# Peptides against a protein of PDB entry 3VZA, part 95

Target 1, 98 residues: chain A of PDB entry 3VZA
Amino acid sequence: RVERLCKSKELFEERLGLEIRRIHNEQLQFIFRHIDHKDPDKPYMFTLSINEQGDYEVTSCTPPLDCISEFQLKVRETNNFSAFIANIRKAFTALSFK
Target 2, 62 residues: chain B of PDB entry 3VZA
Amino acid sequence: AAYVTQLYYKISRIDWDYEVEPARIKGIHYGPDIAQPINMDSSHHSRCFISDYLWSLVPTAW

## One batch from the design tools (peptide; made by RFdiffusion4, then SolubleMPNN)

Design b2_p20_3_s4 (from b2_p20_3, 7 letters changed)
Fold by OpenDDE base, seed 4:
Structure b2_p20_3_s4 (fold): chain B 98 residues (1-98), chain C 62 residues (1-62), chain A 20 residues (1-20)
Amino acid sequence: as target 1 above (98 residues)
Amino acid sequence: as target 2 above (62 residues)
Amino acid sequence: SLEELDKEDVLELLRKIINS
């Protein structure tokens, strides 16, 4: 089972082009790749924490997204974390064209 | 990495078939109402295309 | 199971990851 879990993680990372890391100060780092077709390994990332109020809080976004604060509000309202991540990827994709 | 793999599922709603050859991307995407099969030959597509396709399965409606 | 995972709040799962 452990081997399968490792394989599962690797499959998700490669196929979705999304790496998830726990980093300092109780944060999660979400690293998107495969965004820019001309540079598939170029990373697009944001970091996330759960603040003292128990709310999702984006602590960084590289490159910056104008919509990230709105998405943070939306995910707090809806708790639709899947849509949150998908919309961020969509925004990074749009950004990669400029 | 159990919790992380669970998070990947919560995000993507994809369940992979782990018993197929490495070049075969096979699984099931569980949408809100309909489950759809995934079955691709990775050797026929770029990494970016594959990722874009899989993410296209994930609803963006809040 | 996937059914059990579907019932779990994603926020709870995130906390488990952060605090693991």
Scores: peptide ipSAE 0.761, ipTM 0.961, DockQ to the pose 0.958
Fold by OpenDDE base, seed 1:
Structure b2_p20_3_s4 (fold): chain B 98 residues (1-98), chain C 62 residues (1-62), chain A 20 residues (1-20)
Amino acid sequence: as target 1 above (98 residues)
Amino acid sequence: as target 2 above (62 residues)
Amino acid sequence: SLEELDKEDVLELLRKIINS
């Protein structure tokens, strides 16, 4: 099982181009790669915490996204975390063309 | 690793087939209506194309 | 199972990861 879990993590990381890390101060870091076709290893990332109220809180976003605050609001309203992550990736993708 | 892989599933709704050759990207995407098979040869595509394709399976509607 | 995982709240899963 442990072997499969390690393999699963690696498959998701490579195929989705998404790495998930637990970092300091009880936060998660989401690192997207494979966004810029001209530079596949260029990272696009944001950090997330659950605040004292129990709400999703984006604590950083690099590069910055104008829409990130709206997405934070939407995920709090809908609890659709999948759409939250997918929309962030979509926004990073759009940014890579600018 | 267990919780992280579970999170990947919650995000993507993809379940991989772990018993295929390394270059084969095979699995099932569980969409809101029906499940769709994934079966592609990674050697025929760029990493960016593969990722873009897989993410295209994930609904962005809130 | 995937069925059980579908029933779990993602927020709770995130808490488990953060506090693991």
Scores: peptide ipSAE 0.765, ipTM 0.961, DockQ to the pose 0.955
Fold by OpenDDE base, seed 5:
Structure b2_p20_3_s4 (fold): chain B 98 residues (1-98), chain C 62 residues (1-62), chain A 20 residues (1-20)
Amino acid sequence: as target 1 above (98 residues)
Amino acid sequence: as target 2 above (62 residues)
Amino acid sequence: SLEELDKEDVLELLRKIINS
C-alpha cells in the first residue's frame, strides 16, 4: 500500500501540477505549477487553515489574487472545495497572462 | 499520504489506472452526471497541456 | 472505497491532514 500511495501522490502532483504540503501553524500549502506554459515550473501558491470558528481561511496567496477573498466566502457557503481549488487555478492561469 | 491522495480525489474526482506504462495517462473522471475515461499518451503533450486538460474536467460552478 | 470517500466531508478530511 505504501508503494501505491507514493505512486498515487506522484501521479497527481505531476499530472495536475498541484503539490499539497502540511506546513507550520496547522496550515496546508497548495502549490500550482504548469500554469505558465513559458515557465512550467513557476509556482503559484496559497496557504489554507481552518480557523477557530471552523471556517476555511486563506492565510496567504502568492502571487496575490483579487478574487481570493470572494472564493473564500464561496467555499464557506457551498463547501465545494473542488470548485474552490479549480477556480483558484483558473485565476492563477489568468494572472499568468499579464 | 493516504489522506493527501484522498484529498486529490476529492478535488479532481480522478481515479488513476496504476497498471499501465508510465507514459500512458489513464484513469476515470467521475463527474456529476457520468464517468468519463481518461486515456492520453503523455509523449504527445506538454506538461502544461496535460494539466490544463485534466483541470478542464473539474467543474468551477459553485 | 471511492463511494465511502464521496460521502466523507472534505472539511473533516482537511482536519485529518492538518492534525496528522
Scores: peptide ipSAE 0.764, ipTM 0.961, DockQ to the pose 0.973
Fold by OpenDDE base, seed 3:
Structure b2_p20_3_s4 (fold): chain B 98 residues (1-98), chain C 62 residues (1-62), chain A 20 residues (1-20)
Amino acid sequence: as target 1 above (98 residues)
Amino acid sequence: as target 2 above (62 residues)
Amino acid sequence: SLEELDKEDVLELLRKIINS
């Protein structure tokens, strides 16, 4: 089972180009790659925590996204975390063409 | 890593087929309307194309 | 199972990861 779980994680990381890591101060780091077709390994990332109120809180975003605050609001309203992550990736993709 | 893999599923709604050769990207995407199969030969596509395609399966409507 | 996972709150799952 452990072997399967490790394989699963690696498959998701490679195929989605998304790495998820727990980092200091009770945060999760989401690292997108495969965004820039000219530089597939270039990372686009944000960090997330759950604040004292129990709400999603984006604690950093690199490179910065103008829409990230709006997305934080939307995910708090809808609890659609899937759409939250997908929209962030879409925004990073758009940014890579600027 | 169990919870992380569960989170990947919650995000993507993809369940991989782990019993195929490494170059075969095979699984099922569970969309809101219908489940759709995924079946790609990774040797025929760039990593970026594969990722873009898979993410295109994920709805962005809130 | 996937069925059970579909019923789980993503927020709860995130907490489990953060506190792991």
Scores: peptide ipSAE 0.766, ipTM 0.962, DockQ to the pose 0.977

Design b2_p20_4_s1 (from b2_p20_4, 9 letters changed)
Fold by OpenDDE base, seed 5:
Structure b2_p20_4_s1 (fold): chain B 98 residues (1-98), chain C 62 residues (1-62), chain A 20 residues (1-20)
Amino acid sequence: as target 1 above (98 residues)
Amino acid sequence: as target 2 above (62 residues)
Amino acid sequence: MSLEELDKTDVKELLRQILS
């Protein structure tokens, strides 16, 4: 199973261009690549925690997204985490064209 | 870690076929209404195209 | 865990497990 888990993680990281890391202070870092077709390795990232109230909280976003606070509100309301991540990626993609 | 791969599934709803050649991107995307197969030859596409395509399968409606 | 079981799992609980 260890072999499959490692392979699974590698496949998701490469194919989705998304790396997920646990970092300090009980946070998850989401690192998107393959966003900019001219610079596929350029990272677009945000960090996330579950705050004391039990709510999703974005603790950083690089580069910054104007829509991130709205997305945080929406994921709190809907608990649609998939849409949350997908919309962030879409926003980063749009930003890459600037 | 198992939890991280589970999170990838919760995000993407993709289940990979792990028993195919490395260049073959094969799996199943479980959409809200229908499951659809994924079957791509990675040698015919850029990394960005592949990622964009796979993410296009993920609904953005809240 | 099967995909069926995973579909029933709350994502926030999964995140808590990762962050635990």
Scores: peptide ipSAE 0.788, ipTM 0.963, DockQ to the pose 0.876
Fold by OpenDDE base, seed 4:
Structure b2_p20_4_s1 (fold): chain B 98 residues (1-98), chain C 62 residues (1-62), chain A 20 residues (1-20)
Amino acid sequence: as target 1 above (98 residues)
Amino acid sequence: as target 2 above (62 residues)
Amino acid sequence: MSLEELDKTDVKELLRQILS
């Protein structure tokens, strides 16, 4: 069972190109790879916390995304976390073409 | 570790088939209205293509 | 936990568990 959980995490990380890490100050780091087809290992990342009001809060975004504040607003309104993550990846993908 | 894998599911809505050979990417994506099978030979695709394809299954509508 | 049960859970609560 523990082995399966480890395998599951590895499969998600490799196949989605998404690594999720817990970092300092009660934050999660989401690291996207496989964004730039010419540089598959180039990371695109953001960090997330739940603030004192209980709201999603993006604490960093590298590289910066102009749309990240709007996405934060949208996920607070809808609580659609899946769409939140997917839209961020889409935005990073678009940025990689520049 | 269990919570992280659960989070991956909450994000992607993908359930992997863990009993297949390593080169086989097999699972089910549970969309809002329909479940779609995933069945790919990873040796036939780049890592970026695979990731792009899987993410294309995830709705972006809020 | 089944996928059906997981579908009923709030992702924010899941995040809190990860960050706890």
Scores: peptide ipSAE 0.789, ipTM 0.964, DockQ to the pose 0.896
Fold by OpenDDE base, seed 2:
Structure b2_p20_4_s1 (fold): chain B 98 residues (1-98), chain C 62 residues (1-62), chain A 20 residues (1-20)
Amino acid sequence: as target 1 above (98 residues)
Amino acid sequence: as target 2 above (62 residues)
Amino acid sequence: MSLEELDKTDVKELLRQILS
C-alpha cells in the first residue's frame, strides 16, 4: 500500500503539476508548475492554513494575485476547496501570459 | 501520503488507473453529474498541455 | 477509504489531518 500511495502522489504531482508540502507553523504550501508553457518548471505557489477561527487563510502567494483575497472569501463561504485551487491555478495561468 | 493523495482527489476528483504503463495517463474524472474517462498517451503531449487539460476538467464555479 | 466515503469527508478536516 505504501508503494501505491507513493505512486499516486507522484502521478498527481506530475500530471497536475501541483506539489503539496507541509511547512512550518501548520501550513500547507501549494506549488503549481506547468503553468508557463515557455517555462514549465517555473513555480507558482501559495501557502494556506486554518486560522484560529477555523477559516481558510492564505498566508502567502508568489507571485502575488490580486484575486487571492476574493478567492479566500469565496472558499470560506462555499467550502468549495476544489474550485478554490482551480481558480488559483487559472489566475496564475492568466498571470503567466503577462 | 494517504491524506495528501486524498486531498488530490478532493481537488481534482480524478481516480487514476495505477496498473497501466507510465506513458498512459488513464483514469476517471468524477464530475458533479457524470464520470468521464481519461485516457491519454503522454508521449503525444507536453507536460503543460496535459496539466492544462486535466485542470480543465475541474469546475471553477463556486 | 472508498471514494464514496472520501466524497463525504470534509476537506477542512482532511487538511487538519495532513497538518497534524
Scores: peptide ipSAE 0.789, ipTM 0.963, DockQ to the pose 0.887
Fold by OpenDDE base, seed 1:
Structure b2_p20_4_s1 (fold): chain B 98 residues (1-98), chain C 62 residues (1-62), chain A 20 residues (1-20)
Amino acid sequence: as target 1 above (98 residues)
Amino acid sequence: as target 2 above (62 residues)
Amino acid sequence: MSLEELDKTDVKELLRQILS
């Protein structure tokens, strides 16, 4: 099982180009790669926590996204975390073309 | 690791086939209405293309 | 955990477990 879990994580990381890691102060860091086709290893990342009210809270976003506050609102309203992550990646992708 | 892999599934709705050779990207994507197979040769595509394709399977509607 | 069970799991609770 441990081997399967490790393999699964690695497959997701490579295939989705998304790394998820715990960082300080009870936060998760989401690191997107494979965004810029000219620089596949260039990271696009944001950090997330669940605040005292139990709400999703984006604590950082690098590079910054104008839409991140709206997405935070949307995920709080819908609890559609999948769409939240997918939309962020979409936004990072759009940003990579600028 | 278990919770993280579960999170990956919650995000992507993809279940990988772990019994195939490393170059084969095989699995199932569970969409809201239908499940679709994933089956591609990674050696024929860039990493960016593969990721873009897989993410294209994930709905962005809230 | 089966995929069926995972589909019923609240993602926020999953995140709490990761951060616990």
Scores: peptide ipSAE 0.789, ipTM 0.963, DockQ to the pose 0.898

Design b2_p20_4_s2 (from b2_p20_4, 8 letters changed)
Fold by OpenDDE base, seed 4:
Structure b2_p20_4_s2 (fold): chain B 98 residues (1-98), chain C 62 residues (1-62), chain A 20 residues (1-20)
Amino acid sequence: as target 1 above (98 residues)
Amino acid sequence: as target 2 above (62 residues)
Amino acid sequence: MSLEELDKTDVFELLRKILE
């Protein structure tokens, strides 16, 4: 069961290297770290909202990902949010090997 | 917040063991077919390795 | 909320609650 909420959040943030924050205009910011092994604190991030149509919408992505639009389509089709986040992390990881 | 913690679970499908020492990364990943235990000594791994490993447990199939 | 109950919730609804 989920308990000790503050500790739980901190464990997830550190262990997954993923911070989730609410930002302005009803958006969520997802900040990935621990992507670049040479610079573990380098952030890779995107922001997400639910638009007026009720669909997931990526409002920003830094650094940009060519695949982000396709992932947005896929998560709308499948509602597999877990795969959505995991695939974004995988894409950021691939990008870090430039 | 509670909802954010719940979101972490919805994303990762990981349930941590909160009663172990801080250096022990212990929990359960609930995959689509089986539950897989997590039990790592963080002092033996880099932060990046730990994160990469945990994310490797999360399916990427849509 | 148990994990079993959480598994039954739609992530979309959870996100809506976070964004409220």
Scores: peptide ipSAE 0.759, ipTM 0.962, DockQ to the pose 0.859
Fold by OpenDDE base, seed 2:
Structure b2_p20_4_s2 (fold): chain B 98 residues (1-98), chain C 62 residues (1-62), chain A 20 residues (1-20)
Amino acid sequence: as target 1 above (98 residues)
Amino acid sequence: as target 2 above (62 residues)
Amino acid sequence: MSLEELDKTDVFELLRKILE
């Protein structure tokens, strides 16, 4: 079972091009790769926490996204975390086209 | 890593088939109304294409 | 945990478990 879990994580990381890490100060780091077809290993990332009010809070975004604050608002309103992550990836993808 | 894999599922709604050979990307995507099979030969696609395709299965409507 | 059970789990609670 432990082996299955490890394999699952690896499959998701490679196939989705998304790595999820727990980092300092109770944050999650989401690292997207496979965004830029010319540079598949280039990372696009953001960090997320749950603030004192119990709300999702994006604590960093690299490269910056103009829409990230709006997405933060949307995920707080809808709790649609899947759409939140997917929209961020979509935005990073758009950014990669300059 | 159990919670992280669960989070991957919550994000993607994909359940992988873990019994196939590594070159085969096989699983099921559970959409809001219908489940769709995933079955790709990774040797025929770039990593970016594969990721783009899989993410295209994930709804972006809030 | 089955996928059915996971579908019923709130992502917020899952995130809190990851972050605690």
Scores: peptide ipSAE 0.764, ipTM 0.962, DockQ to the pose 0.863
Fold by OpenDDE base, seed 5:
Structure b2_p20_4_s2 (fold): chain B 98 residues (1-98), chain C 62 residues (1-62), chain A 20 residues (1-20)
Amino acid sequence: as target 1 above (98 residues)
Amino acid sequence: as target 2 above (62 residues)
Amino acid sequence: MSLEELDKTDVFELLRKILE
């Protein structure tokens, strides 16, 4: 099981270009790579927590996204976490072309 | 790590085939309507292309 | 956990488990 879990994580990280880390103060860090085709290792990341009210809260976003607050609202309304992450990646991708 | 891999599935809806050679990206994407097989040779594509392709399978509609 | 069980699991609860 441990071997499979490690392999699974590695496959997801490499193939999706997404690393997920638990960091201090009960936060998750989402690190996207493979965004910029000219610099595949360039990280695009955000951090997420569940605040005292029990709501998803983006605590940081680097580089900043104008749409991140709207996405935070949408995921709170829909609980569609998959769309939340996918839309963030889409936004980072668009940003990489600026 | 188990919860994180579960989260990857919740995000991507992809189940990998772990019994193939490392260069073969094989699995199943479980979309809202149908399951779609994934089967590609990673040596024929850039890392960015592979990631873009896989993410294209994930709906962005809220 | 099976994929069927994962499909029934709320992502919010999963995140809470990760953040514990």
Scores: peptide ipSAE 0.765, ipTM 0.962, DockQ to the pose 0.889
Fold by OpenDDE base, seed 1:
Structure b2_p20_4_s2 (fold): chain B 98 residues (1-98), chain C 62 residues (1-62), chain A 20 residues (1-20)
Amino acid sequence: as target 1 above (98 residues)
Amino acid sequence: as target 2 above (62 residues)
Amino acid sequence: MSLEELDKTDVFELLRKILE
């Protein structure tokens, strides 16, 4: 079962081009790749924590996204975490075209 | 870890078929209304295309 | 955990468990 879990993580990482890592200070780092078709390994990333109020908080975003604050508000309102991540990837994709 | 793989499912709603050869991307995407099979040969597509396609299955409506 | 059980799990609680 442990082998299945490891394989599952690897499949998700490669196929979605998304790596999820726990980093310092109780944060999650989301690293998107496969965004720029000309540079598939170029990372687009953000970090997320749950603040003292119990709300999702984006602690960093590289490259920066103008819409990230709005998405943070939306996920707090809807708790639709799937849409949150998908919209961030969509925004990174749009950014890669510029 | 188990929690991270669970998070991947919560994000993507994809369940992979782990019994197929590595080049075969096979699974099921569970949409809000229907389940859609995934079955593609990775050797026929770029990594970016595959990722873009899979993410296109994920609704962006809040 | 089954997918059915996972569908009923709140993502917030899952994230809390990851960050514990």
Scores: peptide ipSAE 0.763, ipTM 0.962, DockQ to the pose 0.868

Design b2_p20_4_s3 (from b2_p20_4, 10 letters changed)
Fold by OpenDDE base, seed 4:
Structure b2_p20_4_s3 (fold): chain B 98 residues (1-98), chain C 62 residues (1-62), chain A 20 residues (1-20)
Amino acid sequence: as target 1 above (98 residues)
Amino acid sequence: as target 2 above (62 residues)
Amino acid sequence: MSIEELDKMDVKELLRQILA
């Protein structure tokens, strides 16, 4: 069960290296850290909204990912949000090796 | 906020054990077919290793 | 909230609630 909400958020942020923020214009910002082992605090982020059609929409991605549009399509088709986030992190990880 | 912690669960499928010492990363990952325990000493690993390990538990199949 | 209840939640609706 989900308990101790404040502590829970902090644990998830630190352990997953993922911060989730609500930003302007009804968007969520997902900030990944702990991607680059040589620079653990370097952020990799994207922003997300639910558009007027009710679909997931990535509104920004920094650094850019070639695969982000495909992932947006996939999450719309499958509604597998977990896989969506995990695949984005995997893509950022691969990018960090370049 | 409760919604954000719920979202973390929906993403990771991890439920933490909040009663253990701070250095102990303990919880349960609920996979598609099986639940797996998480139990590691954070002092023995880098932050990046810990994150990579936990994310490795999350399926990437659509 | 139990794990079973969390598993029943629709993620998109959860996102809408966060963004409301």
Scores: peptide ipSAE 0.785, ipTM 0.963, DockQ to the pose 0.864
Fold by OpenDDE base, seed 5:
Structure b2_p20_4_s3 (fold): chain B 98 residues (1-98), chain C 62 residues (1-62), chain A 20 residues (1-20)
Amino acid sequence: as target 1 above (98 residues)
Amino acid sequence: as target 2 above (62 residues)
Amino acid sequence: MSIEELDKMDVKELLRQILA
């Protein structure tokens, strides 16, 4: 199972261009790559925690996204975490065209 | 590690076929209404194209 | 874990498990 889990993580990381890391202070870091076709390795990232109220909380976003606070509100309302991540990626993609 | 792979599924709704050649991107995307196969030859596409394609399968409607 | 079991899993609880 260890072999399969490692392979699975590697496949998701490479194919989705998304790395997920646990970092300090009970946070998850989501690192998107393969966003900028001219610079595929350029990272676009945000960090996430579950706050004391039990709500999703974005603790950082690099580069910053104007829409991130709205997305945080929407994921709290809908609990649609998939759409949350996908919309963030879409926003980063749009940002990469500046 | 198991939790992270589970999270990847919760995000993407993709289940990979782990028993194919490395260059073959094969799996199933479980959409809200229908499950659809994924079957790509990675040698014919850039990394960015592959990622964009796979993410295009993930609905963004809240 | 089956696809059916994964679909039943609460994502917030999954995140709590990761962050524990």
Scores: peptide ipSAE 0.788, ipTM 0.963, DockQ to the pose 0.855
Fold by OpenDDE base, seed 3:
Structure b2_p20_4_s3 (fold): chain B 98 residues (1-98), chain C 62 residues (1-62), chain A 20 residues (1-20)
Amino acid sequence: as target 1 above (98 residues)
Amino acid sequence: as target 2 above (62 residues)
Amino acid sequence: MSIEELDKMDVKELLRQILA
């Protein structure tokens, strides 16, 4: 089971290279690192909210991803949040090679 | 804080073993079909490799 | 939380709890 909450958060942040922050206006910021092997600390970020309709809404993406709107649609359709995050990371990874 | 760790699990489906030495990355990944163990020596890998490997365990099929 | 309990959780509700 999930124990030792503070340690758990730190382990996930370091091992997944993913930081999750609550920011203003009821949004979550997802910050990916360890994307660029030449610059492991370079952040790749997006922000997310649950809008008034109760739907996932990406409010920003830095750097921009052409596929982010499609992913937003997919996660709304499937509610597969895991795949949503994983696909975003995959897209950021691909972008880092360009 | 508790909710964030729960969210990490919902994203990754990884449950860490918190009783091992810091250099040991040990846990269980719960895939859609079977659970797979994770057991790595972090001193043998870069941070990027470790992250890439762990994320490779997460299905991207919608 | 146990793994079984975590698997039952709705992600959207979890997000709302984080943002509350």
Scores: peptide ipSAE 0.786, ipTM 0.963, DockQ to the pose 0.874
Fold by OpenDDE base, seed 2:
Structure b2_p20_4_s3 (fold): chain B 98 residues (1-98), chain C 62 residues (1-62), chain A 20 residues (1-20)
Amino acid sequence: as target 1 above (98 residues)
Amino acid sequence: as target 2 above (62 residues)
Amino acid sequence: MSIEELDKMDVKELLRQILA
């Protein structure tokens, strides 16, 4: 089962171009790649935690997204985490066009 | 790793077929109403195209 | 774990488990 889990993680990372890391202070780092077709390995990332109120909180975003605060509000309201991540990727994609 | 893979599913709603050759991207995407098969030959597409395609399956409506 | 069970999981609780 360990092998299956490792394989699953690797498949998701490569195919979605999304790496998920646990980092300090009880945060998750989401690293998107395959965003810029001219530079597929360029990372677009944000970090996330669950704050004291139990709410999703974006603790960093690189490069910065003007819409990230709105998305944080939306995911708190809807708890649609899938849409949250997908919209962030969409925003990063738009940003990559410069 | 189990929790992370579960999170990947919660995000993408994709269940991979783990028994096919590496060049075959095969699985099922569970949409809000229907399940659709995924079946791609990765050798025919760029990494960016593949990722873009898979993410296009994920609804962005809140 | 079945797809049905995965669909029933609360994402926030899952995140807490990951961060634990």
Scores: peptide ipSAE 0.788, ipTM 0.963, DockQ to the pose 0.865

